# Peptides against a protein of PDB entry 6TME: the designs that were tried, part 275

Target 1, 324 residues: chain A of PDB entry 6TME
Amino acid sequence: NRLKRAYIALQAWKKAFYSDPFNTAANWVGPDVCSYKGVFCAPALDDPSVLVVAGIDLNHADIAGYLPPELGLLTDVALFHVNSNRFCGVIPKSLSKLTLMYEFDVSNNRFVGPFPTVALSWPSLKFLDIRYNDFEGKLPPEIFDKDLDAIFLNNNRFESTIPETIGKSTASVVTFAHNKFSGCIPKTIGQMKNLNEIVFIGNNLSGCLPNEIGSLNNVTVFDASSNGFVGSLPSTLSGLANVEQMDFSYNKFTGFVTDNICKLPKLSNFTFSYNFFNGEAQSCVPGSSQEKQFDDTSNCLQNRPNQKSAKECLPVVSRPVDCS
Target 2, 324 residues: chain A of PDB entry 6TME as posed
Amino acid sequence: NRLKRAYIALQAWKKAFYSDPFNTAANWVGPDVCSYKGVFCAPALDDPSVLVVAGIDLNHADIFGYLPPELGLLTDVALFHVNSNRFCGVIPKSLSKLTLMYEFDVSNNRFVGPFPTVALSWPSLKFLDIRYNDFEGKLPPEIFDKDLDAIFLNNNRFESTIPETIGKSTASVVTFAHNKFSGCIPKTIGQMKNLNEIVFIGNNLSGCLPNEIGSLNNVTVFDASSNGFVGSLPSTLSGLANVEQMDFSYNKFTGFVTDNICKLPKLSNFTFSYNFFNGEAQSCVPGSSQEKQFDDTSNCLQNRPNQKSAKECLPVVSRPVDCS

## One batch from the design tools (peptide; made by RFdiffusion4, then SolubleMPNN)

Design b2_p26_5_s1 (from b2_p26_5, 10 letters changed)
Fold by OpenDDE base, seed 3:
Structure b2_p26_5_s1 (fold): chain B 324 residues (1-324), chain A 26 residues (1-26)
Amino acid sequence: as target 1 above (324 residues)
Amino acid sequence: SDLEEYLKKKSEEEKEKADEEASKRL
């Protein structure tokens, strides 16, 4: 019986709670698991006459505990939302049995260890949120071979390079922000045909921006701020016909900020502050447009306020990185 | 200063390069 397996799993999970401040699991008593707070039942896909546990929503429950292996008995779960809790430890490998998993949100918890490779085993996964945890090590290249709509990785401890497989991703939203990613952005990024939003904020990324970024015709948000990027902005950025928010602040960029970038048709905000840009077009000057906001603060610009000293600029501007 | 003149010259050179690259793609 599927509900009997779900009962075993949910009772094992209740035993794995160290604290339940809102008494969320207070009604988790008896065999009627479909009456449990945060447990949702639906007709089984293979037999509409059979009720199964299809979803879990424990968002914002502040529950302290861990995910026990017995959760692998919830084989009919498609939606698993447990964000904003205090769950700790690792994601159980037994969750590989949840072959219907569609949305997996474990964000804003205390999970540790490597990337939860069990998420790669779910053939129908569309949404993956693991942000605001302590996941560490390398990102598996195979994450981008999945047909995901969104990939939230921000605010973790991920290290190493971004996989070249990123160009295979069908995701509309990808967040790398606030990790320890290093190396260059892969040239394959321009193959992300469905990309709307990408954020790289607050990593150790470096090198030149790949020219292939200009192929991201559907991108509305591009944030590469707070990294170690060098060289000039690619002239191919003029191809970002739908970009609304663009941030390159807190890098080591040099060269000239062009009219072709600042005149992008949907651009609302463009921040390029805290770099080593030595020139900008008049269309890039803050206050030049009512429809667009620009920030050019702390560059190497002539006749602009709040710029770096010539002493700070010279060592960088005199040694431009060739990105060719 | 000689440094400000150097930075100004570099800004002009980068502008010319940017304008040339823009003209080649139109």
Scores: peptide ipSAE 0.119, ipTM 0.751, DockQ to the pose 0.017
Fold by OpenDDE base, seed 5:
Structure b2_p26_5_s1 (fold): chain B 324 residues (1-324), chain A 26 residues (1-26)
Amino acid sequence: as target 1 above (324 residues)
Amino acid sequence: SDLEEYLKKKSEEEKEKADEEASKRL
């Protein structure tokens, strides 16, 4: 019975293909769905004597089409990998029936509409990749109440603020890059106890960096470049004992880049170019270390090459934003 | 189970990709 439901779903999906350049679904004929290219069968968790469709892998198939509602009949699927295709439309609400969903990768497609709230209905979800799509609107706060290991949201059309629930996330990797997120980074960010890598690149984020960033002791990558951040760098950034890559470039930061930041023990690359910093410690100067790379380009630094003019600096440096 | 081993292997592979991609300047 389970494989018959899978057959109905997969045949409905094959009919929803507009183009299959690699003939991936050419062998999707007959009731033996376990022989289908990109279909993985395994023993069911509830009955080891029964084979079920446990996974879909159609990565890099260049398939144009949509996801039909009949995919909700694939109730045993735990892995759904369909990246690097040309699937369009919305994620079907019928996928709420896939209660075993563990990894969901729909990245690099043509999906549209709001955040796929059906992903919130999957109790066992660990990996969520929806990057390189046209998803829009608000990020639901409930995404961070899930026990996800990775959250990829980059290269979409998401708007509004980052939810304060971010501090509840157990994810090691989170990407917000290349969206339209606005407002401040929530102070709750410092509660992300498992965070290794976080990327905010190319948003409309603003305000001061929260001091609580300095509590991210496991962070190896912190990129906040290409935003509207203001004020000084938090002194608490000296607490980032494991940071290797740090980027604050293309913001509106002011003040002094401290020795305590530039001497972070694992820091290999620190980019703070294209800001309004008016001083740096000697340890922050490019070429001051053989083990560390720094970029101080296009700031308001004295006696450094490639700095902004006094005319550009004075209006900003003379009116620093107080973050206290 | 074969499913649990497959899921674990895929999770490890995707986590490694995630770690590599997050470290790349996006």
Scores: peptide ipSAE 0.007, ipTM 0.312, DockQ to the pose 0.032
Fold by OpenDDE base, seed 1:
Structure b2_p26_5_s1 (fold): chain B 324 residues (1-324), chain A 26 residues (1-26)
Amino acid sequence: as target 1 above (324 residues)
Amino acid sequence: SDLEEYLKKKSEEEKEKADEEASKRL
């Protein structure tokens, strides 16, 4: 009986709770698991006459505890939403038995260990949210070979380079922000045909921006702020026909910010502050447009307010990085 | 200062390069 397996799993999970401040699991008593708070039943896909546990929603429950291996008995679960709790430990490898997994949200918890490679075993996964945890180590390149719509990795402890397989991703949203990623952005990024939003904020990324960024025709948000990027902005950024929000602030960029970038047709906000830019076009000047916001603060610009001193600029501007 | 004049000259050189590159794409 599928519901009997679900009962064993849910009772094991209730025993793995250290704190339940809102008494969310208070009604988790007896064999009727479909009446449990945050447990959703539906007809099974293989037999419509059989009721199964198809979803879990424990979002915002402030539950402290861990995920026990018995959760691998929830073999009919397609939706697993447990964000904004205090769950700790690792994601159980036994969740590989949840072959119907479609949406997996464990964000805003206290999970630790390497990337949860069990997510790679789910053939139908579309949504992966693991942000705001303590996951560490390398990102597996195989994550971008999956037909995901969204990948949230931000606010973790991930390190090493971004995999070159990123160009195979079908995701519309990808977040790398607030990790320890290093190295260059892969040139394969320009192959992300469905990309709308990508954020690299607050990493150790470096080198030149790849020219292939200009091939991201559907991108609306591109944030590369708070990194170690160098060289000039690629002239191919003039190809970003749908970009609305663009941020390159808090880097080591040099050279001239061109009209072709600042005149992008959908551009609403362009922040390039806290760099070493030594020139900008008149269309890039803050207040030059009513429809666009610009920030040029703390660069090496002539005749602009709030710029770096000549002493701070000279060592960088006199040694331009060739990105060719 | 000699330093400010150098930075001004570099800004003018980068503007000329940007204007030349823009003119080649038209």
Scores: peptide ipSAE 0.101, ipTM 0.733, DockQ to the pose 0.016
Fold by OpenDDE base, seed 4:
Structure b2_p26_5_s1 (fold): chain B 324 residues (1-324), chain A 26 residues (1-26)
Amino acid sequence: as target 1 above (324 residues)
Amino acid sequence: SDLEEYLKKKSEEEKEKADEEASKRL
């Protein structure tokens, strides 16, 4: 019986709670698992006459504990939302049995260890939120071979390069922010045909921006701030017909910020502060538009306020990085 | 200063390149 397996899983999980401040699992008593707070039942997809546990929602429950291996008995779960808790340890490999997994949100927890490779085993996964944890090591390239709509990786301990497979991603939103990613942005990024939002904030990314970024016609948010990027902005950025928010601040960019970038038709905010830009077009000047906000602070610009000294600029501007 | 004049000259050179690139796309 599927509900009997669910009962075993949920009772094992209740035993794995160290603290339940809101008494969320107080009613987790007896065989009627469909009455449990945060447990949602639905007709099984293979047999509509059979009731199964299809969803878990324990969001914002402040529960301290771990995920026991018995959760692999919840084989009918498609929605697993446990964000904003204090769950610790690793994601159990036994969750590979949850072949209907569609949305997996474990964000805002205390999970540790490598990327939860069990997420790669779910054929129907569309939403992956693992942000605000302590996941570490390399991002597996296979994550971008999945038909995901959203990938939230931010605020973890991920290291190494961004996989070249990123160009295969069907995701509209991808966050890399506040990790330890290094190396260049892959040139394959321009193949992300469904991309609306991409965030690289606060990594160790470096090198030149790939020209292929200009192929991201659907991107509305592009944030590459707080990295080690060098060289000039690609002239192909003039192809970002739908970009609204663009941030290149806190890098080592040089060269000229062009009219073709600052006149982008949907651009509402463009921050390029805290770089080594040595010129900007008149359309890039803060206050030049009522519809667009610009920040040019702390560059190497002439006749602009709040710029770096000539002494700070010269060592960088005199040694432009060739991105060709 | 010689440094400021150098940076000014570099800014002018980068502007000219940007204007030339813009003119080739019109």
Scores: peptide ipSAE 0.155, ipTM 0.778, DockQ to the pose 0.016

Design b2_p26_5_s2 (from b2_p26_5, 14 letters changed)
Fold by OpenDDE base, seed 5:
Structure b2_p26_5_s2 (fold): chain B 324 residues (1-324), chain A 26 residues (1-26)
Amino acid sequence: as target 1 above (324 residues)
Amino acid sequence: SELEKYLEEKRKKEEEEALKEASKRP
């Protein structure tokens, strides 16, 4: 009996709660699991006459505890949303049995350990949100082989390089922000045909930006701020026909910020502050447009306010990194 | 299927709730 298995799983989970401030699991009593708060049942796909647990929603419950292995008994779950809790430990490998998993949101918890590779085992996964946790180590390249619509990885402890497989991703939104990623952005990034939003904020990324970024014609948000990027901005950025928000602040960029970038047709906000740019086109000057907002603060620009000193600029500007 | 319909409805509700509730850390 599928509901009996679900009962075992849910009771094991309740037992794994250390704190339930809102008494969310107070009614998790008895065999009628479909009446449990945050548990949703539906007819099974393989047998419409059988009722199964199809979804879990414990969002914003502030529950402290862990995910026990018995959760693997919830084999019919397609939606698993437990964000904004205080769950700790690792994601159980037993969740590989949840072959119908479609949306998995464990964001804003206290999960630790490596990337939850069990997520890679779900063939139908479309939404993955693991942000605001303490996941660490390398990002598996296989994550981008999956047909995901969104990949939220921000605010974790991931390290190492971004996999070259990123170009295979069909995701519209990808967040890497506030991790420990290092190395260069892969050139394959330009192959992300469905990409709308990508953020790299606050990592240890370095090197030159790949020219292939300019191929991201559907991108509306591109944020690479607070990294160690060097060299000039790629001229191919003029190809970002749909970019609205672009941020390169807090890097080590040099060179000239061109009209072709600042005149992008849908650009609303372009921040390139806290770099070592030594020139900008008139179209890039803050206040030059009513429709566009620019920030050129703390660069090596002449005749602009709030710039770096010559002493700070000269060593960097005189030795530009060649990205060719 | 009935499950597919349910999932779609649930997805829509989750999206609506996500827009209403910003409880995640800044």
Scores: peptide ipSAE 0.015, ipTM 0.383, DockQ to the pose 0.043
Fold by OpenDDE base, seed 1:
Structure b2_p26_5_s2 (fold): chain B 324 residues (1-324), chain A 26 residues (1-26)
Amino acid sequence: as target 1 above (324 residues)
Amino acid sequence: SELEKYLEEKRKKEEEEALKEASKRP
């Protein structure tokens, strides 16, 4: 029966624990898997008279170990939350059998290898959190074809370009931060109709920001700090009617920071420090508003404190990048 | 269903936590 399969899976997993400092699996004894700490049972969707393991929650258990292939026997699991542990190795391909997977959180572990493509096999997946691991390689374009609400990829070892399929994403939150992504932000980004928060912090992204960013009408957080972006800020950023937090700091931007950007109606914080901006509107000056916070530190601005020297500025400002 | 209700409640909670959590590292 289904619970017997679950028992086999859970016992195999317990055996795969190297350390369980909180004794989370201490009661993982016997066939009554529904009594196991962190195991949640519910009536099966296909037969309400049958009780199945529907969820796993081992968050913050500090368990060291790996995910054995026997976890593929947990075919009724829709919620898999094992964040803030010390699980290592790869995500088993056998998890493709978990066709009801709805939320998958393996964040803050020690997983390695390429993107867990098994996540692409789950037709009903809505939440994917793989941040704070050691996943590496290219991000599969197909991830953005999924009807996900949130995609957390930050603090990994992903590299290469951001797929152009990003525009197909229905996610409200996407994090790329603290990886090794390179290249330009795809112009298709403007097609992300449900996007509220997007974070690019601390990558190797470069080139000009696409004008299509200005089409992100629902965005409240846009952080592109600590990259290699060049050129001027797109004038179309004036279209970010709902942006509250915007950060372009620690890039190589040039040009003039316009009034239309700094007067965005919902803007609370706008950081554009550590660039090569050579001008800003009065509305962009720190202290110009009580409601908005600005940081213009370490640019090429005249008559502002804490700016770069002429020696640092002139070689860059005199050679503006044409983003047209 | 009871499962759907459970999933919805968990989703809402986790979404809220995910949005509020700046870092998963303690």
Scores: peptide ipSAE 0.018, ipTM 0.467, DockQ to the pose 0.046; fails the geometry check
Fold by OpenDDE base, seed 2:
Order: C-alpha cells, then sequence, then structure tokens
Structure b2_p26_5_s2 (fold): chain B 324 residues (1-324), chain A 26 residues (1-26)
C-alpha cells in the first residue's frame, strides 16, 4: 500500500542522515508514518478513504545527509520543504515519480550538480526554491515554460546566459542573484506579464538593458546591481508605473539619468551609484524629494559629492556605448 | 487543506525574506 511505500522511503531517508542535531527523526519508528515529525498525511486525491503522505516539512532541521533514491516511493507528496539543512549530493531522478509535486523547497542546503531537471517533470509545480546551494551549469530554458509562481535560483553556481524563454514565465518573483550568469538580459523579459520582483544582483551580465524592461507594468522591485551593464538607461523605463525599488548600482552605465525615470509614480528607492553617469535631472538628486530616496554616489556627475575622478571617468564617458 | 494553507503562509514569509536578502548590496 501507499503508506508502506512511504515507510520504506522514510526509513531509507533516515538511514541517509549523517547528523540530526534536533533529533527530528527520533520518532521515525514503526509503520505509522503519519505520526513522524515533519511528515504530513492527507486523504489521497484519487481516493479520499485512503490516507497518504502528502507533505514533508523538515525546514530548519539542520540535518546532514543526502536524498536517497527511495524517496521516489513518496508518490503522493505535493509539498516538499527541506530548507535550511545540510543535505548534500544531487536531487534523485527517482523524484520524477512524485507527479503531484506542487511546492519544492530545497533551499539553503549543500546540493551540487547541474540544475535538477527532475523539477521540470512535475506538471503541477508552482513553487521552486533551490537557492543557496551549489547547483551549477546552464539554466534549462524549459524552467520558464512551467507555470511557476516563484523561481528562486539565487546563490548558486549557475553559468551561461539567461534563457530567452524567460518571457514565457508567469512567475511573480524570480531571483538570479549571486550566480555566474553572463550575456544580456533577453528582450523577451518584457513579456513577463505577472512579474512583480526580479533580482539580477551579482552576476556577470553585460550589454545594454533591453528597452522591453519598460513593459513590466507590475514590477515593484527591479535590481540589476553588481553586473557589467553598459550604455544608457532605456527611456522606456518610464513605463515602470509600479516600481518601488530600483537598483542599477555597480555597473558601467553611462549617459544621463532622466526625469522620466526619477519621477516614476511609485518609486521609493532608486540607486544608480557606482556607474559612469555624466548627468542627472534635478529630480534624481538625492534630497530633492521627501518621498523618494536616491543614491548617485561614485558616478561622473558634476557638482556632486563623492564622484569618480576625471581620470577614471574620461576613458569611459568619452566612449559611450551606443545601444541603438 | 490546513497543511497547504500553513505551508503557503510559511512560503510567503520565506519569499519576502529571500527578496530582502537578495537585494543587499555587496
Amino acid sequence: as target 1 above (324 residues)
Amino acid sequence: SELEKYLEEKRKKEEEEALKEASKRP
């Protein structure tokens, strides 16, 4: 039966624990898996008279170990939350059998290897959190073909470009921060119709910002700081009607920061420090507004404090990148 | 289910925290 399979899986997992500091699995004894700490049972979707393991919550258990293949026997699991542990190794391919997977959170662990492509096999997946691991390689384009509400990829070792398929994403929140992504932000980004928050912090992204960013009408947070972006800020950024937090700091932007950007109606914080901007509108000046906070530090602005030297500015400002 | 509601609420909190952390300057 389903609970017997779950018992086998959970006992295999317990055996795969190297350390359980809080004795989370201490009561993982006997066939009554529904009494196990962090194991949650519910009526099966196909037969309400049958009790199945529907969820795992081992968040913040500090468990060291790995995920054994036998976890594939947990075929009724829809919620798998094991963040803030010390699980290592790879995500087992046997988890493809968990066809009801709805929320998958393995964040803040020690997982390695390529993107866990098994996550792409789950037809009903809505939440994917794999942040704060050691996943590496390319991000599969297919991730954005999925109807995910949130995609957390930050603090990994992902490389290569951001897939063009990003525009297909229905996610409200996407984090790319603190990886090794390179290349340009795809122009298709403007098609992310449900996007509220996107974070690119601390990658190797470069090129000009696509004009299509201005089509992100629902975005409240846009952070592209600590990259290698060049050129001027797109004038189309004036279309970000709901942006509250915007950060372009620590890039190689040039040109003039315009009124149209600084006067965005919901803008609360706009940081464009540590670039090579050579001008800003009066509305962009820190202290010019009581409702908005600006940071123009370490640019090439005249008559502003804490700017780069002429020696640092001239080589860059004199050779602006044409993004047209 | 009650479990789903609980986990959804927890997820939302974690999401907010993740965004705050991700937005930190180097």
Scores: peptide ipSAE 0.022, ipTM 0.407, DockQ to the pose 0.064
Fold by OpenDDE base, seed 4:
Structure b2_p26_5_s2 (fold): chain B 324 residues (1-324), chain A 26 residues (1-26)
Amino acid sequence: as target 1 above (324 residues)
Amino acid sequence: SELEKYLEEKRKKEEEEALKEASKRP
């Protein structure tokens, strides 16, 4: 009996709660699991006459505890939303049995350990949110082989390079922000055909931006701020026909910010402050447009306010990095 | 530092956005 298995799983989970400040699991009593707060039942996909636990929603419950292995008995769960709690430990490998998993949100918790590779075992997964945890180590390349709509990885402890498989991703939104990623952005990034928003903020990424970024014709948000990028902005950025928000601030970029970038047709905000740019087109000057906002603060620009000193600029500007 | 302030502001914004997105269907 599927509901009996669900009962075992949910009672094991209740037992794994250290704190339930809102008494969310107070009604988690008895065999009628479909009446449990945060538990949602639906007809089984393989047998509509059978009622199964299809979803969990414990968002914002502030529950402290861990995920016990018995959760693997919830084999019919397609939606698992437990964000904004205080769950700790690791994601159980037993969740590999949840083959219908469609949306997995464990964001804003206290999970630790490596990337939860169990997520790779779910063939139908479309949404993965593991942000605001303490996951660490390498990002598995296989994550981008999955047909995900969104990948939220920000605010973790991930390290090493971004996999080249990123180009295979069909995700519209990907966040890498506030991790420890290093190396270059892979050239394969230009192959992300469905990408709308990508955020690299606050990593240890370096090298030149790949020219292939200009192939991201559907991107509306591109934020590469607070990294170690060098060289000039690729001229191919003129291909970002739909970009609205672009941020390259707090890097080590040099060279000239061109009209072709600043006159992008959908560009609303372009921040390139705190770099070593030594020139900008008139169209890039803050206040030059009523429709666009620019920030050129703390560069090496002549005749602009709030720029770096010649002493700071000269060593960098005189030795431009060749990205060719 | 200005960098630290920037990072903190960005983090706060991202957190706010995350909270808004948390209202997904179960």
Scores: peptide ipSAE 0.015, ipTM 0.392, DockQ to the pose 0.741

